# Peptides against a protein of PDB entry 4AID: the designs that were tried, part 195

Target 1, 242 residues: chain A of PDB entry 4AID
Amino acid sequence: FDIKRKTIEWGGKTLVLETGRIARQADGAVLATMGETVVLATAVFAKSQKPGQDFFPLTVNYQEKTFAAGKIPGGFFKREGRPSEKETLVSRLIDRPIRPLFVKGFKNEVQVVVTVLQHDLENDPDILGMVAASAALCLSGAPFMGPIGAARVGWVDGAYVLNPTLDEMKESKMDLVVAGTADAVMMVESEIQELSEEIVLGGVNFAHQQMQAVIDAIIDLAEHAAKEPFAFEPEDTDAIKA

## One batch from the design tools (peptide; made by RFdiffusion4, then SolubleMPNN)

Design b2_p27_6_s4
Fold by OpenDDE base, seed 2:
Structure b2_p27_6_s4 (fold): chain B 242 residues (1-242), chain A 27 residues (1-27)
Amino acid sequence: as target 1 above (242 residues)
Amino acid sequence: MSLAEEEAARRKKREEEEEEERRRREE
C-alpha cells in the first residue's frame, strides 16, 4: 500500500490526513483524524456526462454509522435507511462551499460520501468531515478548484476558541462554522447569543486565518498523492448566445 | 440569510472585484 500521511498541529489538536490504505476504488479517499474522532471521505466522479444532463449532479452524503453512533450523545436507534436531521444538515454544510468550486460546465456525476468511523465525544466530526471531503476531492483528479478549509469558532470567556470541544461549546456564546479557500470565505453558518457584529466578523476572520494551515496540509498531501487531473474542457456555452 | 452570511457574501464580492482589478493592472 502506498500510504501517504500529513500531520499538523491545529488548535492544540493533532490533525492527520491519510490516503492509500482504504477505499482505493474511489477517485479520492481520505481518512481524517482529529483527537480520536475519525472520518472517511470518498469522492467518485463519472468520466462522461449523461446524455441530456442539464445541471451539475453533485451528491454529498454525510453519515454516522451505528458503531460510531453508540458513542454520539443523543444517538437514538437510527432506523436503517433514513438520514437523521444532523446527517442532512451536515451533508448540506459540506455541499454549500464545494459546489461553486467545480469548473463551470462540468456536468459529470460526482458523489462525495463522508462516514464517521469514530467519535471521541470532544471533537465534532462535521468540521473534520468538511476537511476530509475537500482533501478527497483534491486527490480525485475531478475539476475541483479547491481545497477548502473549515473551522468552528467559539466565544468562551471573552476569547475566540478554534474548534471548541463539545464541553467548551456549552459555555460558548457563539457557534460559528466557516468554510473558505485560501483567498475567500465561501460559507458562514452561525448561532450567536447576544454578541456584537464586530465580535462575529472577528470570528469569521479568525476562522479564515486558522484554516490556512489545513488548506496548506491538503495541498501538501495532494502534491504527493493526487491522481492526474481529469482532462475536461468546458464547452464554450457563451458562443450560442450570439 | 443570517447577518454573517450577508457580510461574507459582500466580502467575497469585494475580494473578486479586487482580484479582477489586480488582473487588469498586470495586463
Scores: peptide ipSAE 0.010, ipTM 0.442, DockQ to the pose 0.014
Fold by OpenDDE base, seed 4:
Structure b2_p27_6_s4 (fold): chain B 242 residues (1-242), chain A 27 residues (1-27)
Amino acid sequence: as target 1 above (242 residues)
Amino acid sequence: MSLAEEEAARRKKREEEEEEERRRREE
């Protein structure tokens, strides 16, 4: 098995990105670990466009498996069949920053699946899922102009905290999730308690700075483990309007 | 020190420790 692994220290925690062991039938697959929280991201894309496809058919599915969900705070034993509110929200949270980074005119079906395999009750799998999804897409050969990084920022005792634990988040006046490329913030989601706009903007900048190490780690993993880029040339739709 | 300055200081310290371990293996 050709297993590639990147390990970094990030927010005082060890982040591990691994490929080549699990889900090798996917176009890209990444096992991401932070603390004892573990997620598997898979990316699969169609090698052709469906006839009459008029939109980009990206599907992102974040799922907390019942074996992990029984340990997740607020994760009641989900009866099979409907995504929870959290799964729906996190699926959108992953979708938002990645969707605009696909090459314009690419209309092949893309499926990203993030599966929570383990939860430590400290590290939320949402941020880890965003990172893993980004890495899986970068490995896939899909025409994806990533990577994205992601970070959660808290505000505890008058300071920014990178990826606060679930316990630190109880004392946090901010739940700020940021995703972006090396050069740009792509998505912000925030819940704020009585903080100035200056502190919030500072939190976005802090998140974007702190995610660079994750972006670099995904690039390094992709340089060693990415598939050949899928040969995609956008149909020159400008040639039909002349 | 901001958390970013503390993390930068921790990273720098680890890089210095890894370089020192590498030097000790080459001697």
Scores: peptide ipSAE 0.017, ipTM 0.475, DockQ to the pose 0.009
Fold by OpenDDE base, seed 3:
Structure b2_p27_6_s4 (fold): chain B 242 residues (1-242), chain A 27 residues (1-27)
Amino acid sequence: as target 1 above (242 residues)
Amino acid sequence: MSLAEEEAARRKKREEEEEEERRRREE
């Protein structure tokens, strides 16, 4: 097994990104761990476009499987076949920042699947899932202009907290999720209790600064484990407007 | 250039820009 692993310290926690052990049938596959929370991200893309495909067919599926559900808050009622509200929301959180980063004109089917394998009840698998999905896409050879990083920012005792625990989040006046590239913020989602705009903007900047170590870790993993880039020639759609 | 070489080049450029911005704040 050619296993590649990157380990960093991130917000006082060890983040591990691993590839080459599992899901080898995917174009990209990353096992990500933070604390005892573990996710598997897989990226698969079609090598051709379907005839008459007019839009980019990206599908993102975040899943918290039943074997992890005994440790997941609210996990007791996953009937087989419909995503929970959380799974639907987190799937959108992953989709939003990655969708714009595909090469314009690419209309091959792309499937990103993030599976929660373990939950520690401290580290939310959503941020870890965003990071793992980004890493899996960078490893896949798909025409993806990532990586993205992601971070959650809390406001506890008058300070910013990177990736607050589920217990710290009870005392937090802010739930701020940020995703971005090295150069740009791509997505912000926020729930805020009576905080100034200055504190919120400072939280976005703090998140974007703190996610750089994750972006760097994905790049280092990709340098050692990425597949050859898929040869994609965008059809010159600008030539039809002349 | 591989995707990895392009990403490494972007990273290096950003590290240089952040170091330059830090130097400008210390002056």
Scores: peptide ipSAE 0.016, ipTM 0.496, DockQ to the pose 0.016; fails the geometry check
Fold by OpenDDE base, seed 5:
Structure b2_p27_6_s4 (fold): chain B 242 residues (1-242), chain A 27 residues (1-27)
Amino acid sequence: as target 1 above (242 residues)
Amino acid sequence: MSLAEEEAARRKKREEEEEEERRRREE
């Protein structure tokens, strides 16, 4: 197996991005680990557009397996066959920042699947899933103008906390999830308790700064492990103005 | 609203419009 791995320290935790061991049939596949939380992201894209395809068919599916759910409070009620509310929300959370980064006019089917393999009850798989999905897309050869990074920011004891634990989040006055590129914030979701706009904006900036290390880690992994870029030329719609 | 919040809000609105357009095509 040609296994490539990037490891960084991020928010006082070890982030590991690994490719080449699992899901080799995907266009991109990344096993991401933070603490003892483990996710597998896979990216698959069609090599042709369907006839009559008028929209970009991106599907993002985040799922937590029952083995991970046996440690997660409330995981016992996962009915086979429907995403939980959490799985639906996290699927959208991953979709939002990645969708606008595809090359305009690309209408080939893209499927991103993020699977939680293990949960440590400290590190939320959502942030890790966003990072893993970004990395899997960058490895895939799809016309994706990533990477994105992602971060959660808490506000505990009058300070910003990068990727707070589930226990720290109980004391946090902010749940701020940010995703972005090196140059831009792409998505912000926030739940805030009695905090000023200044603190929230500071949290967005803090998140965007802290995610650069993740972006750089994905780039380094992609330089070593990415597939050849899929040859996609957008139809020159300017040629119809003659 | 900072430029970042205005861009995030404009982006969120576009994403909501695109998601609504997607839902209208899947139905």
Scores: peptide ipSAE 0.010, ipTM 0.404, DockQ to the pose 0.020

Design b2_p27_7_s1 (from b2_p27_7, 15 letters changed)
Fold by OpenDDE base, seed 3:
Structure b2_p27_7_s1 (fold): chain B 242 residues (1-242), chain A 27 residues (1-27)
Amino acid sequence: as target 1 above (242 residues)
Amino acid sequence: DPEFEAKLAAVAAEIAALEAEYRARNL
């Protein structure tokens, strides 16, 4: 596989999406970089459904082992086996917008793993992880109706800020995470301090507008690097209700 | 699915190798 790379300027930062060098055994794999924060997303899916599978078995795992162990003064190695609260929350933030976008009736196992490889202490790997997971799924050939984009919006000095740094977020009156497709907002998560509903709704719209460049970047990467789509024909389960 | 489980194990090993590479660069 040749290395395919897409680079865009996004919120005054360089976003890089790379595939073809890393995690080649995955169905899709993307190395995403923003600033000096680096994440790897991998997508793997089963080619068959398990007998008697009644629900869609999607698993999303966000992992931040490399930095969560290195800079807490006081040698508590978090036991190597249980997700942190942050890892659990971010895994849900990634799961929420992607789960509805799988073709109805698809019940093959899907595993998405997002691994933080590097953290610059400015750019939070959660948004980057959402983008990388979306890109990895679009490259995989899984019946995923993405891409999704994602954005964090702050409110600093009376203005919207796209993907504020961790330091800018200390001054922000809003932590608004939005994920969506080109056409629709799929997920909103927000922490807000004394802001009007108008400012919040404007923040959702701002996020959805700003994520279009990321969606377009994932599409461009997929056009050059996606695997052949997995041939999935859903059984017509609606014919049993007539 | 044995093929799926084998892919999961292979990907987990590739992730672990890349984590080790980045850790060694940041030390």
Scores: peptide ipSAE 0.649, ipTM 0.950, DockQ to the pose 0.601
Fold by OpenDDE base, seed 4:
Structure b2_p27_7_s1 (fold): chain B 242 residues (1-242), chain A 27 residues (1-27)
Amino acid sequence: as target 1 above (242 residues)
Amino acid sequence: DPEFEAKLAAVAAEIAALEAEYRARNL
């Protein structure tokens, strides 16, 4: 197997991005690991547009089954049913920053699936899932103008904390999730307790700075493992609305 | 797209197999 792996130190933790062993039927597939939390992102895209397709048919599904946390006693087997509130929210957190980065006029079906395989109960798989989804898209050959990075920022003991643990988050006055490209912030989601706007804006900037190492890691992985770009020519009519 | 639908089904099976592998390791 031609396994490609990128490893970086990120927020005092080892981030590993792996491709080439798993989910080979996908256009792109990445295992991402941080601590003992492991996620699989898969990207699949159609080679043709459906007749009469008028919008971009992107679907993002985040899946966090209770068995992925090997230590949760008695978690109700969420039957293959309605996504949890968390799964729905995280699916949107992944969708929001990636959707605008597809080439204008691309209306082929795209499905991104992020599956939590293991959860260490310290590292939340949502940020890792965002990173993995970005990497999987960059490897897929889809006309995606990524990568995105993502980061969670906490405010603990009067300092910014990159990707706080679930225990550190109990003491945090901020839960700030940021996603962006190398050049731009694409998405902010925040829950804040009695902090100044200055601290929050500083948190966004901190997140965007800290995610650059992840963006660079995805680029390096893609240089070694990306598929050939899908030949897509936008119809001239979609260019005229700029 | 029949190729797309077949690929989606194949990927879903690969995901399920890997979920089962990790479940067996975490038990």
Scores: peptide ipSAE 0.648, ipTM 0.950, DockQ to the pose 0.769
Fold by OpenDDE base, seed 2:
Structure b2_p27_7_s1 (fold): chain B 242 residues (1-242), chain A 27 residues (1-27)
Amino acid sequence: as target 1 above (242 residues)
Amino acid sequence: DPEFEAKLAAVAAEIAALEAEYRARNL
């Protein structure tokens, strides 16, 4: 098995991106670990467009089988039920920054699945899931103009904190999730308690700066493990509507 | 696309297997 692994220190934590062992039937698959939180991202895409497909059929599914006590007691899988509010929210957080980065005119089906395999109760799987999804897409050969990075920024004791723990977040005056490319911020989601716009904008800049190490790590992983790019030429017909 | 659907099913099975492995470790 050709296992590729990238390890970086990120916000005082070890981030590991692994490919080549798991989910081999996917176009891209990444096991991402931060602390003891572990997520699997898989990217799968169709090699043809459906006849009459008028929109880009991207589906993003985040799955977090959290048990109320942080331990999975054997026996109650939430069966194929409607996604929780959290799973729906995080699926959107992953979807929002990646959707605009697909090559214009690409209308083949794409499925991204992010599955939480382990949760340490310190590191939230959402940011890790965003990173893993980005990495899986970059490995897949899909016409995706990533990578994206992602970061959560807190404001604790009058300072920015990169990816605060769930306990640090209780003291945080900011929950700021940012996703972006090397060059641009693509998405901001924020919950803020009585902070100035200046502090919030500084948090966006801090997030974008701190995610560069993740972007670089995904690029390095892709250079060693990406599949051949899917040959896709956009038909010139979508250029005429500018 | 039958190939796509088959690939989706295969990936879903791989995910389910890996979820089962991690569950067995956390018991």
Scores: peptide ipSAE 0.646, ipTM 0.950, DockQ to the pose 0.589
Fold by OpenDDE base, seed 5:
Structure b2_p27_7_s1 (fold): chain B 242 residues (1-242), chain A 27 residues (1-27)
Amino acid sequence: as target 1 above (242 residues)
Amino acid sequence: DPEFEAKLAAVAAEIAALEAEYRARNL
């Protein structure tokens, strides 16, 4: 197997992006690790559009089964079935920034699956899942104009904290999730406790700056492991309006 | 697309196998 791995230090933690060993039937597949939290992102896309397809059929599924979290005292086996509220929310957090980055007119079916394999109870798999999904899409050959990066920003003891632990988040006055490209913020989701707009905007800027290292890491991984780009020519939608 | 559906099924099986591997490590 030709295993490619990128490792960076990010927010005082080691981020590892690995491809080539796992989920090889996917168009793109990335195993991402931060601390002892481990996620698998897979991207699969159709090589043709369905007849009469009028919208872009992107599906993003985040899966965090209770067995992936370490021994949480009181973790009932949630039955395999309907997505949890968390899984639904995180699926949307991943979907929101990636959906607009597909080439306009691309209406082939795309499925992104992010699966939490291990959770260390310190590093939330949502940010890691966003990063992994971005990387998997960049490796897939799909007409995706990523990568995106993602970051969580806390406000602890009067300072910004990149990807605070779940314990640090209990003391944080801010839960700010940002996703973006090298050039733009694509998504912000925030829960704020009595902070100024200036601090929040500063948090968005801090997140966008800190995610550049992740974007660069995905690019470096893609340079060594991406599949050939899928030849997609968008229909000249300007020629239909003339 | 039958090829796409077959690929989705194959990937789902690879995911399930890896989930089972990690589950066995975490027990």
Scores: peptide ipSAE 0.649, ipTM 0.951, DockQ to the pose 0.725

Design b2_p27_7_s2 (from b2_p27_7, 10 letters changed)
Fold by OpenDDE base, seed 3:
Structure b2_p27_7_s2 (fold): chain B 242 residues (1-242), chain A 27 residues (1-27)
Amino acid sequence: as target 1 above (242 residues)
Amino acid sequence: DEEFEEKLKKVEAEIAELEKEFEKKNL
């Protein structure tokens, strides 16, 4: 097995991105670890467009399966076969920043699956899942103009906290999730308790700055492990405005 | 795309195998 691994220190925690051992039938696959939280992201894409396909058929599925739910508060009510509210929300959270980064005119089916394999009860698998999904897409050869990074920012004791633990989040006046490229913020999702706009905007900037190390780690992994880019000619959409 | 659907099924099986490995480690 040609195993490629990138390890960085990120927010006082070790982030590990691994490829080449697991899910080898995928176009891209990344095992991501932070603390003892472990996620698998897989990316698969069709090599042809379906006849009459008029929209981009991207599907993103985040899954926390029942074996992880024995440790996760509220996991006890997963009916086999339907996504929970959390899984639906996190699937959308991953979808939002990645969907715009596909090359225009690409209408081949793409499926991204993020599976929570282990949860440490400190590190939320959602941010880790966003990072893993980004990395898996960059490795896949799909016409994806990533990577994205992601970060959660808390506000605890009058300071920004990168990727607060679930316990630190109980004291946080901010739950701010940011995703972006090296150059741009692509998505912000926030729950704020009585904070100024200046603190919130500072949190977005802090998140975008802190995610650069993750973006660089994904790029370094992709340089050593990415598949050949899928040959795709984008639709020239500028020709219709004449 | 039949190749795509076959890949999806293979990946789903690989995910399910890895999940069972992690389940056994968490018990």
Scores: peptide ipSAE 0.606, ipTM 0.937, DockQ to the pose 0.738
Fold by OpenDDE base, seed 5:
Structure b2_p27_7_s2 (fold): chain B 242 residues (1-242), chain A 27 residues (1-27)
Amino acid sequence: as target 1 above (242 residues)
Amino acid sequence: DEEFEEKLKKVEAEIAELEKEFEKKNL
């Protein structure tokens, strides 16, 4: 197997991005690990557009199966077949920053699936899932103008904390999730307790700076493991107006 | 797209296999 792996230190934790061993039938597949939390992202896209397709058919599914949750305090037995509230929210967190980065006019079906394989009870799979989904899309050959990075920022003891643990988050006055490209912030989601707008804006900037190492890691992985770009030319809608 | 649907099914099977491998490691 041609296994490619990128490893970085990120927020005092080891981030590993691996491809080539797992889910090889996907267009892109990345096994991402942070601490002992492990996620698989898969990206699959159709090679043709459906006749009469008027919207971009992107589906993003984040999945935490009950066996990974069996160690999570308060993990109710998920009824098979319906996403939990968390899975629905995280699927949207992944969808929001990636959807705008597809080439305009691309209306082929795209499925991104993020599966939580292991949870260490310290590192939340959501940020790791965002990173893995970005990497899987960059490897797929889909007309995706990524990568995105992602970061969670906490505010603990009067300081920013990159990707706080679930225990550190109990003491955090901020849960700030940011996703972006090298050049732009694409998404912000925040829950804030009695913090100034200045601290929150500083948190967004901190997140965007800290995610550059992840973006660079995805680029390096893609340079060595990406598929050939899918030959997609957007219909030159400007040529019909002449 | 029949090729896309077939690929989705193959990927779902690969995910399900890997989940079973991790389940066995975590027990």
Scores: peptide ipSAE 0.603, ipTM 0.935, DockQ to the pose 0.736
Fold by OpenDDE base, seed 2:
Parts: sequence; C-alpha cells; structure tokens
Structure b2_p27_7_s2 (fold): chain B 242 residues (1-242), chain A 27 residues (1-27)
Amino acid sequence: as target 1 above (242 residues)
Amino acid sequence: DEEFEEKLKKVEAEIAELEKEFEKKNL
C-alpha cells in the first residue's frame, strides 16, 4: 500500500495527515490525528451529472458515533438515524467554506463524510474534521480549488490561543472558528464574551496566519498522493450573455 | 449514478469497519 503521511507541529500539538491505508474506495480519504483525537474524512464524487440537475448536489456529513467504550463530551445517547445538534452544526461548518471552492458549473454529486474515530477529551474533532475534509477533497481529483485550512482561536488570560483544549475553552472569552484559503478568509463563526472588535479581528488574522502551516501540509500531501484531476470543462457561462 | 451509489456503499462499509477497529482499540 502506498501510505503517505504529513506530520507538522501545530499549536504545540502534532498534526498527522495520512492517506493510502484507509477507505480506498473513496475518491479521497484522509486519516487526521491531533493529540489522540482521530478523524476520517472521505470524499466521493460522481463522474457524471444527473439529467436535469440544476444545483450543485454537495452533501457534507459529520458523524460522532457513540464509541462502545467512550462518552464523547456532549454526546447524549444518540437515537439511531438522526444527527445530533453538534453533528448538524459541524456538518455546516465544514460545508460553508468548501462549497464556494468547487469550480462553477460543476453539478456532479459530491459526498463528504467526516467520521470521528477517537476522541482524547482535549482536542475537539470539528477543526480536525474541517482540515481532514479539505485534504480528502484535494486528494480526490474533484474540481475543488482548495485547500482550506481551519483554526479555533480562544482568548485566555489576555492572549490568543490556537486550538484551545476543551479545558482551556472553559476559561476562554472567545470561541472563534475560522476557515480560509492561503489568500482569503472564507468563513468565520464566533461566540464572544465582552471583547472588543479589535481583539476579534486580531483573532481572525491570527487564525488565518496559523492555518497556513496546515494549508502547506495539505498541499505537500496532495503533491505526493493526489489522484489525477477529473477532466471537467466548465461551460462558458459568459457566452450566454451575447 | 449507479457507480456513484455503489461507491458510496463501499465507502460506508469501509467506514463501518474502521469504526469497529477503533472501538476495539478503545475497549
């Protein structure tokens, strides 16, 4: 098996991106690890558009299944068959920044699934899931103009903290999730307690700077492990205005 | 797309297998 790994130090933690061992039937698949939190992202896309397809059929599904041995923090006893509130929110957090990065006119079905495989009770799988989904799409050959990076920023003791632990987040005055490309911020989601706009904007900039190492890691992984790009010619939508 | 739907089912099966492997490691 051609196993490719990229390892970086990120926010004082080891981030590992692995491909080639797992989920081989996917177009792209990445096992991402930070601390002892482990997620699998899979990307699958259709090679043709459905007749009469008028919208881009992207589905993103984040899953924190109940481990037989582990209470995922905040995981109520999931009734089989409905996503939790957290799973629904994180699925949207992943969807929001990636959806605009598909080539315009691409209307083939795309499914991204992020599965939490392990949780260390320190590192939230949501940021790791965003990174893994980005990496899986970049490896898939889909017409995706990524990568995106992602970061959570806290404000603890008057300083920015990159990807605070669940315990550090209890003391944080900010929960700021940022996703972006190398060049642009694509998404901001924030819960803030009595902080100035200057501190919040500084947090967005801090997140965008800190995610560059992740973006570079995904690019390096893709250079060594990406599938051949799917041959997609966007219909020249500008020709219809003549 | 029948090929797409078949691929989805295969990926779902691979995910379910990996989940079982991790569940066993966490026990």
Scores: peptide ipSAE 0.604, ipTM 0.939, DockQ to the pose 0.602
Fold by OpenDDE base, seed 4:
Order: sequence, then structure tokens, then C-alpha cells
Structure b2_p27_7_s2 (fold): chain B 242 residues (1-242), chain A 27 residues (1-27)
Amino acid sequence: as target 1 above (242 residues)
Amino acid sequence: DEEFEEKLKKVEAEIAELEKEFEKKNL
């Protein structure tokens, strides 16, 4: 197998993006590792549009399967067959920034699945899942105008912290998740405790700056491992309504 | 799209096999 791997140091942790070994039936597949947290992102897209398809049928599923009910926070409350509140939330966090980046008029079915394979109890799989999903889409050949990067920012002892550990987050006055392209912030989600707007905006800027290394890593991986772009010409039918 | 649905099933199976491999490593 032609295994491609990109490794970077990111926020004092090793981020690894791997493709070519895993989930080879997907259009794109990326194994992402940060610390000992491991996620698999898979991207699959239809080569045709369904007759009468009027909307873009993107489905994003984030799954934290508990191999041991005690190793994933909130895993104890997972009823078989329903996504947890966390899985639903993280699926939306991934969906929100990627959905606008598909080429206008593309209405082929797309499924992105992010599966948590390992959790180190320090590094939350959500950010890693966002990065992996972005990378998998960039490798897939789908008409996706990514990559996106993602970052979590904490505020601990009067400083920004990139991707705080679960323990550092207990001391953080900010839980700020940012996703964006090289050029733009696409999504912000934040829980803030008694911080100024200036600190929060500074956190968004910090996140966007820090995610550039991840964006560059995805681009480098895609240059070496992406499938041929799917030949999609947007029907000019949407150009007539402008 | 039958090809798409078949591909999804194949990917779901690959995910499930990889999950079992990681489960065994985490035990």
C-alpha cells in the first residue's frame, strides 16, 4: 500500500495525518492522531445526483464508540443506536464549516463519518475529528474548496492555550472552538466565563493563526495522496437566478 | 445511487474492522 503520512508539531503535541492503509473503499480516508487520541475520518460521495434532488445532501456523523464504557467521557449514557448529545454536537461542529465549501450546485450525496478509535483522556477527539474530516474530503476528489483547519482555545492563567487538555479545560475560562480556511473563519462556537470581548476576539484570531499549520499539513498530504478531482461542472441553472 | 450505497456499506465494514483492531489494542 502507498501509505502517505504527514507529521507536525502542533500546540506542543504531535499531530499525525495518515492515508492509504485504512478504509480504502472510501473516496477519502484519514487516520488522525494527536497524543494517543486516534480518529478515522471517511468521505464518500455519489458520482451522480438523484433525480429531483433540490438540496445538497451532506451527512456528517461523528461517532465516539466506547470500546470500554469508562474510557470516553459521557460513554456511560450512550443508549445503543442513538447518538449522544456530544456526538450530535460534534457532528454539527464538523458540518457547519465544511458545508459552505462545496461547489455551488453540487447536489450529489456526501457522507462524512468520523469514528473515534482511541481516546487518551487528555486530547478531545472533536478537534482532531474536524481536522481529519477536512483532510478526508480534500483527498476524496469531491468538489470541496477546503481544507479547513480547526482549533480549541482555552484561557488559563491569563494566556491563550491551544487545544487544552481535558484537565487544563477545568481551569479554563474559555472553551472556544474555531474552524476556518486559510483566508477566513467559517465557524465559532464558544463558552465563556467572565471574559472581555477583546480576549474572545483575540482567541478567534489566535485559533485562526494556529490552525494554519494544520491547513498546510492537509494541503501537503493532498498534493501527495489526493484522488483525481471529480469532474463536476455546475449547471449554469443557478447562474440564471443571480 | 446503488454504487454509492454499496460503497457506504463497504466503508462501514472497514470502519468496523478497524474498530475491532483498536478495541483489541486497548484491552
Scores: peptide ipSAE 0.606, ipTM 0.936, DockQ to the pose 0.708

